# Peptides against a protein of PDB entry 3V4O: the designs that were tried, part 15

Target 1, 234 residues: chain A of PDB entry 3V4O
Amino acid sequence: DQPLAKDKVALLIGNMNYREHPKLKAPLVDVYELTNLLRQLDFKVVSLLDLTEYEMRNAVDEFLLLLDKGVYGLLYYAGHGYENFGNSFMVPVDAPNPYRSENCLCVQNILKLMQEKETGLNVFLLDMCRKRNDYDDTIPILDALKVTANIVFGYATCQGAEAFEIQHSGLANGIFMKFLKDRLLEDKKITVLLDEVAEDMGKCHLTKGKQALEIRSSLSEKRALTDPIQGTEY

## One batch from the design tools (peptide; aimed at target 1 D127 E162 A163 E165)

Design b2_p13_4_s3 (made by RFdiffusion4, then SolubleMPNN; from b2_p13_4, 7 letters changed)
Fold by OpenDDE base, seed 4:
Structure b2_p13_4_s3 (fold): chain B 234 residues (1-234), chain A 13 residues (1-13)
Amino acid sequence: as target 1 above (234 residues)
Amino acid sequence: MEEKLQSFSPELP
């Protein structure tokens, strides 16, 4: 009855050193910590920092090449971002000011491509702001998603809200990763795990009323990041 | 230790 993954692959992107936007600090530590955790879960992890638009698109393309039927795919992004019309946009470090959708990577487009690979699970962990970009008037026309019932979005913040990092002693962690890392190794359905993270985050006095985890899922099976890889012994 | 929040949102013009 235990769900099996054909393989488990993760792409982690942390953008900090923006050319035309404020620099961030948390993505460095957050990507590092998440990398270590996912490797403990037997994910094949590609971790990249400070990607230009070209590099980000290439990274996503390479990530997609690793996906196949039954493979668990996880995309984590930490950096600047925005959300227009329900579409999440990851901002490359070389994005202009102001940036527009043409300068950014649309997460929903990536999801569409992942679905074409017939993946077993698609997890998006987006540690970015979700405020509307008023400088981008483009209404994207996206291809319709398939009904795969294997999709989980973990948004670090609510729609229209901001995500934050906590800076102390020259170091910084994202609020989302601060709590996610404590539970990521638990053998639980991924949506249940994220729900517990949401509760933990809700106790943070710094972000109360400012940032809250949002879970958006269509997951019909009890799939967990701890699910074993088919043909392997654990 | 004093903690400071930094938004992941850029300052837009």
Scores: peptide ipSAE 0.259, ipTM 0.782, DockQ to the pose 0.817; fails the geometry check
OpenDDE base, seeds 1, 2, 3, 5: peptide ipSAE 0.250, 0.252, 0.257, 0.255; ipTM 0.777, 0.777, 0.776, 0.779; seeds 1, 2, 3, 5 fail the geometry check

Design b2_p13_4_s4 (made by RFdiffusion4, then SolubleMPNN; from b2_p13_4, 6 letters changed)
Fold by OpenDDE base, seed 4:
Structure b2_p13_4_s4 (fold): chain B 234 residues (1-234), chain A 13 residues (1-13)
Amino acid sequence: as target 1 above (234 residues)
Amino acid sequence: APEKLQSYSPELP
């Protein structure tokens, strides 16, 4: 039968006004539009912009408090980022130049904590670069993940590559959100949905050969963002 | 004119 969520909670973070790094524009629009879409999907959405390290950590902590057994948790991040040794690091706006892992939030650590909540689904949408940070050779020691088979990563770009926004005077979506927003409301398994987004994004001439969506998932059930909440009528 | 892209990777030293 139709999979059910106990609840659906999303944390959206868009960092753009960096102190020591180039400023971005798209995260503002992307967070706004994604907020609207997820609310249409009956997510409880917390959307935050331009978070310092301290604020980001607090936001994640509060997000985790909203998670419980069977809850769908979605984390979206748009901003500067990097990936070292398979670990994704979100860069706060007050990060130094150069930044290190100690200045950033590790997504895999968040996943570990989400698993402890026995969530029904863990979705990460990471609109950031995945290039290695050569200025940080720290190998984080992370706790082993559980086998929950309910994890989906949607990376805006492939490993070792960059994610982009279109640079112009006006406001526009980042490349990832430009295509994600057109399909997000579809009643499809989340991995299938992201696969379609990947194909759409692949047709973008601006980023062909430069940015490609990567899906990393361990999802054994047909779970969708459209799944109804337990005890509710639709 | 072709649109330019802004990378989400900052310039590092």
Scores: peptide ipSAE 0.377, ipTM 0.838, DockQ to the pose 0.869; fails the geometry check
OpenDDE base, seeds 1, 2, 3, 5: peptide ipSAE 0.370, 0.344, 0.371, 0.372; ipTM 0.837, 0.830, 0.838, 0.840; seeds 1, 2, 3, 5 fail the geometry check

Design b2_p13_5 (made by RFdiffusion4)
Pose (drawn by RFdiffusion4):
Structure b2_p13_5 (pose): chain A 234 residues (1-234), chain P 13 residues (1-13)
Amino acid sequence: as target 1 above (234 residues)
Amino acid sequence: SLELQSRYSELNS
């Protein structure tokens, strides 16, 4: 009755040095922090910075190859992003200005590929803005996803809104990770854990009225990032 | 004092 994971795998990407878009600073420290925390939780973690579109597609293919039945899969992205018609896109460092969906990675397509591997848990922590891209002409018409009841999204902000880091950030985490880092080791269902992070963030004066954590979850089983890996000793 | 930096792409008009 203790939920188990076949394995725990994560892919972390922080994009900062954009060629044609404002540069960011905090993704480096955000990725460094989450890498350490997830390693403490026995995840196998690939952590990468400043990825071009090509490197981002390769990184996700490698991550998909590590996924199999019952595996917990987690993707964390810190950098520029946008959301059109409910679909979230991650923007690579080589994105032109303006850019369209073909220059970016669609998170929903990644989730579809993860479900094909029959993972036991799918977690997306998207630490990026979610405003429309006016230059993105295209429409989704993506296939409906299977009902796997094991999907959790922890968006650093609401749809049509911005996610933030501290100006001239230096050593400071961005807003999402500032609060996520204090809770991630808790032995609680990931949905509940993210809800506590949403409450902590609500006390932050800098972001009142402009950034709030959004949790979207269909996870029915009580799964946690601290769940033991099957066949190891707990 | 502390200020915020957005992770919005700031697209050209």

Design b2_p13_5_s1 (made by RFdiffusion4, then SolubleMPNN; from b2_p13_5, 7 letters changed)
Fold by OpenDDE base, seed 2:
Structure b2_p13_5_s1 (fold): chain B 234 residues (1-234), chain A 13 residues (1-13)
Amino acid sequence: as target 1 above (234 residues)
Amino acid sequence: MLSLQSYDPELSK
């Protein structure tokens, strides 16, 4: 039988107008395009741009309130970020320079909270750098994750590497979104879909040797973003 | 012409 979602909820965050860090351009367009696509997939989408730490935390809290047993949850982030000791940190626009973990939102902490909601699927699409932040020497002690086998991470780049945007004639798109948008509506297991995106990205001469998609997953069921919502007709 | 811009935050001490 085809897997069903109790509901499908997505939080999309694009940070570009940083106060103390270099400004970005692509998150605006990327969030817009992803919003349109996810809505076609019947996701309830909340799209936000240029969030402060306070606003980001509130957005995540509200997102979590929409999650429940069997709900598909998708978190997309485009902006500055870093990765320390396997933990991904999203950087708010009002973060100081340099920033530390207490100034940022830890994705793995969000995952832990999502697991508590007994979601049907947890998808993280992180379009940010994954370089070590040398100014943050804190070793986070996180609660152990449950074994839910419903987790998918799509990292726009490899560990310790940078993510990029393409600029052309005043327009900018993230490399990740450039390829993701072409396949997102396909009725395929999400990990298979992302693998195809990775192959498409690998054929791009601009990013060869600079950026590669990393998929990290524990997904025991054939869950797709196209899965119908329980009790609905499609 | 296409150009790449890094998302590197360029942190300063």
Scores: peptide ipSAE 0.393, ipTM 0.862, DockQ to the pose 0.789
OpenDDE base, seeds 1, 3, 4, 5: peptide ipSAE 0.024, 0.025, 0.027, 0.220; ipTM 0.646, 0.636, 0.654, 0.666; seeds 1, 3, 4, 5 fail the geometry check

Design b2_p13_5_s2 (made by RFdiffusion4, then SolubleMPNN; from b2_p13_5, 8 letters changed)
Fold by OpenDDE base, seed 4:
Structure b2_p13_5_s2 (fold): chain B 234 residues (1-234), chain A 13 residues (1-13)
Amino acid sequence: as target 1 above (234 residues)
Amino acid sequence: MEKLQSYDPELSK
């Protein structure tokens, strides 16, 4: 009855040194911390920082090539972003100011491509703002999604809200990662794990009323990041 | 002391 992963693959992207937008600090540390944790969970992890649009698209393409039937796929992004009409857009470091959807990567489009791979689990952890980009009035036409019941979105903040980092002594951590890292190794259904992270994050006095974790999922099986890989000892 | 920094891109036109 224990769910098994055919393999576990993660792509982590942290964009902070933007050319035309405010620079960030937390993605550096957050990607590092998450990389170490996911590797402990036997994920094959590709971690990249400060990607241009071209590099981001290539990274996603390479990530998709590693996915196959039953594979657990996890995409983590920390950086600038926005959400228009329920679509999440990750902003490359070379994006213009202002940027439009054509300059960015749509997460839902990536999900569509992941579904085509017949993955066992699709997890998106998006540590970015979700405010509307008023400079982009384009309504994207997205490809239809399949009903796979294996999708989990962890948004660092609520719709229309901002995500924050805590800076101290020259270092910074995202609010989301600050609490996620404490529970990521727990053997729990991923949605349950994120719910507990949400409760922990809700106790943060700095972001109370400003940032809250949102979980959006269609996960019909008790799948966890700790699930063993098929054919391995467990 | 901790400082809170928004990920807001502060878009301008």
Scores: peptide ipSAE 0.432, ipTM 0.882, DockQ to the pose 0.789
OpenDDE base, seeds 1, 2, 3, 5: peptide ipSAE 0.338, 0.346, 0.348, 0.417; ipTM 0.809, 0.804, 0.796, 0.877

Design b2_p13_5_s3 (made by RFdiffusion4, then SolubleMPNN; from b2_p13_5, 7 letters changed)
Fold by OpenDDE base, seed 1:
Structure b2_p13_5_s3 (fold): chain B 234 residues (1-234), chain A 13 residues (1-13)
Amino acid sequence: as target 1 above (234 residues)
Amino acid sequence: SLSLQSFDPKLSK
């Protein structure tokens, strides 16, 4: 039997015009392209750019309100970020330099809240660096996650590494999105899809030895982004 | 020409 989604909701955040950090270019195009693709997959998509801390927290809160039992939730982030002790932090555009965890949004905390909604699938696509922030010595003590077996992380890069964008003649795309967009519409288990994206990315000579996709998942069902919404005919 | 730009925040202080 094919898995069904009660609904499909995505929050896409692209931060590029930072006040106290280097500006980025790729998030603009990447968010746009991903928005179009996810809408073709019947996702309800909220796409936002250049969010302050306050705006990011509000966006996440609103996103969570759209989640319910059986709903597919997808969070995409492109921007500055860091990873400390296995926790991923998304950096708002108004974050100070240097920033700390209290200035940022912890992805794992969002996951915890998503689990409380009894979602059918939780997908995180994080196009950010995963280097440690040496200016943040806070050791987060997070509550244990529930065993829901419906979690997929697609990290644009591996632990402790940087993520990159490719610039060509004024155009810029994140390496992750460059390859993700070619396969996103495929009717495949999301982890299989991402694995193929990882292979495609690995063939890019520009990022050899610099960036590699990491998939972290606990997904016991063959769930795909193409899964139909319950009560709908396709 | 192709070039890479890092998403590294390049924190200071």
Scores: peptide ipSAE 0.390, ipTM 0.867, DockQ to the pose 0.802
OpenDDE base, seeds 2, 3, 4, 5: peptide ipSAE 0.287, 0.383, 0.390, 0.364; ipTM 0.791, 0.863, 0.866, 0.860

Design b2_p13_5_s4 (made by RFdiffusion4, then SolubleMPNN; from b2_p13_5, 8 letters changed)
Fold by OpenDDE base, seed 5:
Structure b2_p13_5_s4 (fold): chain B 234 residues (1-234), chain A 13 residues (1-13)
Amino acid sequence: as target 1 above (234 residues)
Amino acid sequence: ELKLQSYDPKLKK
């Protein structure tokens, strides 16, 4: 009947103060706001800012250690990034200019490792550009993913497109977070929730034709971020 | 007063 999570764990990474790339502003507020929302959903949340490659890899490793059979895992990233051949790469703050895949963390590799943990749900919220990096000629050969039917990608923007932050009165939010935060607490299947966020983004005159949410999912069960944790009373 | 800033890294060429 009601899907249950063995536990709910989230890793939030916001990279802003890049050494060799333009600095960003929104990830600070976005990570903060998302942290507060996910904690209201009883997620165990680790929130980190401005991570080097070494620190990012360590954070992901620690995140994976918290995952196990039936656990809901959520990875949020806000920062610079790119997409080559369908693979998403998160850029650490100490990445060189230009950067290559060896300098970055591949999201699909993380997904593969999450699948090995037999997680109940794998959610990726990627607030970064998805433009091709022409300076990276690496053709990745990734291990085939298992058929787990528990994967949801929320891309802040379309394939090959840019993501943006919006500033008003000195405050900045990513466009993705601007709309996501209004619906995140809703008790709905995560893909349905994101679909509504996509519609909200599409109705906004500031973002229409400029940035659009892409949902990529293989989710055969009605899983929601509001799903109760096994052994708890609600 | 609203300002949009791209996440495009503007890689060196």
Scores: peptide ipSAE 0.465, ipTM 0.891, DockQ to the pose 0.764
OpenDDE base, seeds 1, 2, 3, 4: peptide ipSAE 0.034, 0.463, 0.447, 0.035; ipTM 0.656, 0.890, 0.895, 0.668

Design b2_p13_6 (made by RFdiffusion4)
Pose (drawn by RFdiffusion4):
Structure b2_p13_6 (pose): chain A 234 residues (1-234), chain P 13 residues (1-13)
Amino acid sequence: as target 1 above (234 residues)
Amino acid sequence: SLELQSRYSELKS
């Protein structure tokens, strides 16, 4: 009755040195922090910075190969992003200005590929803005996903809104990770854990009225990032 | 004092 994971795998990407878009600073420290915390939770973690589109597609293919039945899969992205018609896109460092969906990675397509591997848990922590891209002409018409009841999204911000880091950030985490880092080790269902992070973030004066954590979850089973890996000793 | 930096891409018009 203790939920178990076949394995725990994570892919972390922080993009900062954009060629044609404002540069960011905090993704480095955000990725460094989450890597440490997830390693403490026995995840196998690949952590990468400043990825071009090509490198981002390769990184996700490698991550998909590590996924199999019953595996917990987690993707964390810190950098520029946008959201059109409910679909979230991650923007690589080589994105032109303006850019369209073909220059970017669609998170929903990644989730579809993860479900094909029959993972036991799918977690997306998207630490990026979610405003429309006016230059993105295209439409989704993506296939409906299977009802796997094991998907959790922790968006650093609401749809049509911005996610933030501290100006000239230096050593400071961005807003999402500032609060996520204090809770991630808790032995609670990931949905509940993210809800506590949403409450902590609500006390932050800098972001009132402009950034709020959004949890979207269909996870029915009580799964946590602290769940033991099957066949190891707990 | 602390200020915020957006992770919005600031697209050209």

Design b2_p13_6_s1 (made by RFdiffusion4, then SolubleMPNN; from b2_p13_6, 8 letters changed)
Fold by OpenDDE base, seed 1:
Structure b2_p13_6_s1 (fold): chain B 234 residues (1-234), chain A 13 residues (1-13)
Amino acid sequence: as target 1 above (234 residues)
Amino acid sequence: MEKLQSYDPKLKK
């Protein structure tokens, strides 16, 4: 009846101190806050900041090694990024200016690899811009995804739009995390939870007409981040 | 005062 996770693993990446691009502030706090929350949900959390391309690829590889059949996998990214032809690209801190797909990590490629692990749930929380990178003319030809019906994308912003952080008194928080953290611990289907976050974000006067959460999912089961781990006393 | 900062990298040509 109650969905169970074989295990719950999360990789959180926050890139701020870019070498060739504007520095960001929010990822530091956002990663920290999300780490704390996910650990309360019994996630095994790996949190990393300011990763080079090499380090990001290694982190993803290590993350994938922790995934297995029935495992809940969550990837959170906060930093620079872009979206070309429906593919999301995370930008490492050592990416050149301008960057191209070969300099970045494609989220959909990671998803493909997660599907091969037969995960129970694949959640992507992408706190980055989704604007087209005009300097990358590559049309990606990705492997076909399996029909696993266990995928949830939480985009901090709409396609072709920008994501923002709120700066106040020297501190900064991403708009997405500002509202996500208030609901993340709720025992609700992850898509329902994100939908509520989207509504909360919509009430923010600062981001009206500027940023809106987009949820893309094919989740056919009532899976929540609060789902107990199989074999535990729940 | 709250200020919005875009994550747009403003790529250079």
Scores: peptide ipSAE 0.457, ipTM 0.889, DockQ to the pose 0.769
OpenDDE base, seeds 2, 3, 4, 5: peptide ipSAE 0.445, 0.442, 0.456, 0.437; ipTM 0.884, 0.884, 0.886, 0.884

Design b2_p13_6_s2 (made by RFdiffusion4, then SolubleMPNN; from b2_p13_6, 8 letters changed)
Fold by OpenDDE base, seed 1:
Structure b2_p13_6_s2 (fold): chain B 234 residues (1-234), chain A 13 residues (1-13)
Amino acid sequence: as target 1 above (234 residues)
Amino acid sequence: MEKLQSYDPQLKK
């Protein structure tokens, strides 16, 4: 009846100190806050900041090694990024200016690899811009995804739009995390939870007409981040 | 005072 996770693993990446791009502030706090929350949900959390391309690829590889059949996998990214032809690209801190797809990590490629692990749930929380990178003319030909019906994308912003952080008194928080953290511990289907976050974000006067949460999912089961790990008693 | 900062990388040509 109640969905169970074989295990719960999360990789959180926050890139701020870019070498050739504007520096960001929010990822530091956002990663920290999300780490704390996910650990309360019994996730095994790996949190990393300011990763080079090499380090990001290694982190993803290690993350994938922790995934297996029935495991809940969650990837959170905060930093620079872009979206070309429906593919999301995370930008490492050592990426050149301008960067291209070969300099970045494609989220959909990671999803493909997660599907091969037969995960129970694949959640992507992408706190980055989704504007097209005009300097990348590559049309990606990705392998076809399996129909696993266990995929949830939480985009901090709409396609072609920007994501923002709120700076106040020297501190900064991403708009997405500002509202996500208030609901993340709720025992609700992840898509329902994100929908509520979207509504909360919509009430923010600062981002009206500028940023809106987009949820893309094919989740056919009532799976929540609060789902217990198989073999454990709560 | 709250300020919005875009994550736009503002790529250079």
Scores: peptide ipSAE 0.454, ipTM 0.889, DockQ to the pose 0.778
OpenDDE base, seeds 2, 3, 4, 5: peptide ipSAE 0.339, 0.446, 0.453, 0.440; ipTM 0.795, 0.886, 0.886, 0.885

Design b2_p13_6_s3 (made by RFdiffusion4, then SolubleMPNN; from b2_p13_6, 5 letters changed)
Fold by OpenDDE base, seed 2:
Structure b2_p13_6_s3 (fold): chain B 234 residues (1-234), chain A 13 residues (1-13)
Amino acid sequence: as target 1 above (234 residues)
Amino acid sequence: MLELQSFDPELKK
């Protein structure tokens, strides 16, 4: 009864050195830590830092080419972002200030394309702010999503809220990754795992009232990141 | 001592 993945592919993007926006610190360490963990889970991981719009779009395109029926796809993003009308936008390092949706990558559009690949699991881990971008009043017209029941969103923060990094002795980590990394290797349904991460984060005094993990999922099977790859020996 | 920093883009107009 153990679910199997045809393959497991992850794209990790960490944007820090923005040209027209405040620079960040945490994405560097967070991407590397997550890369190491996902590789232990036999994910094929592509990790990229400080991507321009062009590079981000290319990375997503290449990521999509690796997806197919039954493949587990995981997209992690750490950087600047915003959320308008329920749509999440990842901000490239060369985005203007202010930026609009046309300058950014819409996560929901990526999800649509992933669904077309008939993936076995679609996981989005978004370590970014979810505040409304008042400088962009464009209402995106998105195609209706298919009912695939294999979607998991892990938002580092609540709708309309900010995400934070914690710095100690020169080291900076995102609050989300700080707690995620401690549980990521556990053999549990991904939504259960994230729920435990949410509880751990909730115990952090520094982020009380400031940042809370939100899980949005439609997952009808007990899919875990630890699920073995079909045709491989473990 | 721990310090928090926001990922807020601080958009300009």
Scores: peptide ipSAE 0.381, ipTM 0.859, DockQ to the pose 0.783
OpenDDE base, seeds 1, 3, 4, 5: peptide ipSAE 0.374, 0.373, 0.370, 0.360; ipTM 0.853, 0.853, 0.852, 0.850; seed 1 fails the geometry check

Design b2_p13_6_s4 (made by RFdiffusion4, then SolubleMPNN; from b2_p13_6, 6 letters changed)
Fold by OpenDDE base, seed 4:
Structure b2_p13_6_s4 (fold): chain B 234 residues (1-234), chain A 13 residues (1-13)
Amino acid sequence: as target 1 above (234 residues)
Amino acid sequence: MLELQSYDPQLKK
């Protein structure tokens, strides 16, 4: 009954030193902490910081090459972003101001490509704002998604809202990662795990009424990040 | 003291 992963691969991107946008602080620490946690879960983790558009697209391409049938794929992004028409856009550090979709990476497009790999699980953890970019009037035409029932989105904030980081004593953590890191190693279905993180975040007085975790999933199996890899000890 | 910083890109108008 225990689900198995053929392999587990994660791409973590933290963009903070933007050229034409406000600099962020939390992505550095958040990527680092998440890297260590995912490695404890036997993920093969590629962690990258401050990627240009070119580098970011290449990183995604390389990530996709590591995916195959039954592989668990996890994409984490921390940085500037926006959401237009239900599509999430990750902003590279060299994006112009203002930026448009052509300057950014669409998460849903990445998902489409991941589905083509017949992955066992697709997890997206997006620690970015989800406000509409009014400077981008482009209506994206995306390829239709397959029905794979193995998709989980963890949005650091709700639709149309902002994500925040907490700065204390020279250090900064995103609100999302602050609570995610405390539960990430738990052997629970990923949607259940994120639900508990959402409850923990909801108790944070600093972001009450400002930021709330949103979970969007189509996951028909009890898949967990702790699921063992086929051919390994478990 | 804790400070809250938004990820809002504050795009130029």
Scores: peptide ipSAE 0.448, ipTM 0.879, DockQ to the pose 0.784
OpenDDE base, seeds 1, 2, 3, 5: peptide ipSAE 0.445, 0.317, 0.331, 0.311; ipTM 0.877, 0.791, 0.804, 0.789

Design b2_p13_7 (made by RFdiffusion4)
Pose (drawn by RFdiffusion4):
Order: sequence, then C-alpha cells, then structure tokens
Structure b2_p13_7 (pose): chain A 234 residues (1-234), chain P 13 residues (1-13)
Amino acid sequence: as target 1 above (234 residues)
Amino acid sequence: DEELQSRYSELKP
C-alpha cells in the first residue's frame, strides 16, 4: 500500500544566454538547487544549461529513453516560454526574433511521448512566462491524451501571465524555486506539496497580482517524489 | 529594494 516507483528520472533545463531575447540569470541557480534536492530524493538527474533547439530535442529524447513502465518522470524548465491555445512551449537560446512554434518544444508533445512509455508518474514544473506569442500563426489540433490519471503540472505562473526572477538576480533563486525549494523534500503527494508552495508564494509581496503558482493535476493515486524505488530497501 | 525580471521573451513588433 506504499506507492512505489520503478525508477525516478528527471530532466532539468535552464536557459539564460538568449541570442535574440532578453537574457536571464536565475535559471542557473534554480537548476543547481533542484538538482541537489532531487538527488537527495534518489532521482537520476540530467541537468543542462543554455540549450539550443537541437540540444533541447536531444535532451528530451535521452530523457524519454530512461522512462519505462512505472517510472516516475519529471521535467523542470526555467527560461523563456509562451502559451498559445493552452499549449505551452519552451523557447531555446537560439530562437530567432520573432519565433514560432516550429522553433520551440511543445510540452504537451513530450507528455504524449512519456505516456507511451507507461510511466507511473508525470510531473512538469514549468518556470516560464505563459503569454501568447502573436507571431505564432499555427494551430494545435493535437490528439487527445490517454487518461492515465498520473499527470501533475506545477506552473510557476497562470495562463497569460509572467513568471519572475529578481532583477540583477545574482545568487537569488527565481520566485518559483525560492518557494519550491523549502517544500520539495516533504513526504506528501506531489499535488498537496505544490499546493503548500502556492500558499507560500501568495505571501510574497513582490509578485502579488502578477505571478501565482498554478497546479493542474489528474493524479489519483497518492504518489510523492519521496516514494521508494521498488526493490531497494526503505 | 528589489525588482522583478520577467521571463517573457519581449518579441519585436
């Protein structure tokens, strides 16, 4: 009755040095922090910075190869992003200005590929803006996903809104990680844990009225990032 | 005092 994971795998990407878009600072420290915390939770973590589109597609293919039946899969992205028609896109450092969906990675397509591997848990922590891209002409018409009841999204912000980091950030985490880092080790269902992070973030004066954590979850089983790996000793 | 930096891409018109 203790939910178990076949394995725990994560892919973390922090993009900062954009060629044609404002540069960011905090993704480095955000990725460094989450890497440490997830390693404490026995995840196998691949952590990468300043990825071009090509490198991003390769990193996600490698991550997909590590996924199999019953595996917990987690993707964290910190950098520029946008959202059109409910689909979230991650923007690589080589994105032209303006750019369109073909220059970017669609998170929903990644989720579809993860479900094909029959993972036991799918977690997306998207630490990026979610405004429309006016230059993105295209339409989704993506296939409906299977009902796997094991998907959790922790968006650093609401649809049509911005996610933030501190100006000239230096050593400071961005807003989402500032609050996520204090809760991530808790032995609670990931949905509940993210809800506590949403409450902590609501006390932050800098972001009132402009950034709020959004949880979207269909996870029915009580799964946590602290769940033991099957066949190891707990 | 602290300020916020957006992770919005600031697209050219």

Design b2_p13_7_s1 (made by RFdiffusion4, then SolubleMPNN; from b2_p13_7, 6 letters changed)
Fold by OpenDDE base, seed 3:
Structure b2_p13_7_s1 (fold): chain B 234 residues (1-234), chain A 13 residues (1-13)
Amino acid sequence: as target 1 above (234 residues)
Amino acid sequence: MLKLQSYDPELKP
């Protein structure tokens, strides 16, 4: 039985021109490359750059409106971020320095909302640091998640670690995207695909011991980004 | 030259 998606929707956010934090370069190229790849996979892709907190929240809201029962939802984020108590926070470009959770978007909260839509697949690709933010001492109390067995997290780096971009001759790519783009179109279960990306990253002399992909998943079905959309030819 | 740039936000007090 070939799994089918009711639809496939992706929100891609790349934040680089921060007001109060170091500027980044790779998100521009990474969002562009991922956009092209996901469109080849028949995703409806919304790609946005340099979002303020207000704009990010609006983008997420609009993204959620496109989700429904059986829809594949993919959220990609490249930019500054942090992780406290297992919760991932995406940092808007207008965030203060230092920032707190109230200034940022919590990925797990987005997941909760996606679950309410009864999506067929929830994929989060987070190209950000996962270091503890010592300036945010809030212990998050999140709403309980449902057991949907359709969740995949691809963290560009390990818990407590940093993510990097490669800069060369004016060009820049995130390390995560450097390896992800080579495999993203493969017709494989998404967790298997990401596992192969992890191996590629681990074998590269530039990234070995520097950055490692972490996969966190509860995926009980063989869902792939290549899965056809219901009612379409395949 | 090839350079790795951290996504560290370099938070300050």
Scores: peptide ipSAE 0.451, ipTM 0.894, DockQ to the pose 0.774
OpenDDE base, seeds 1, 2, 4, 5: peptide ipSAE 0.018, 0.450, 0.016, 0.446; ipTM 0.542, 0.895, 0.532, 0.894; seed 1 fails the geometry check

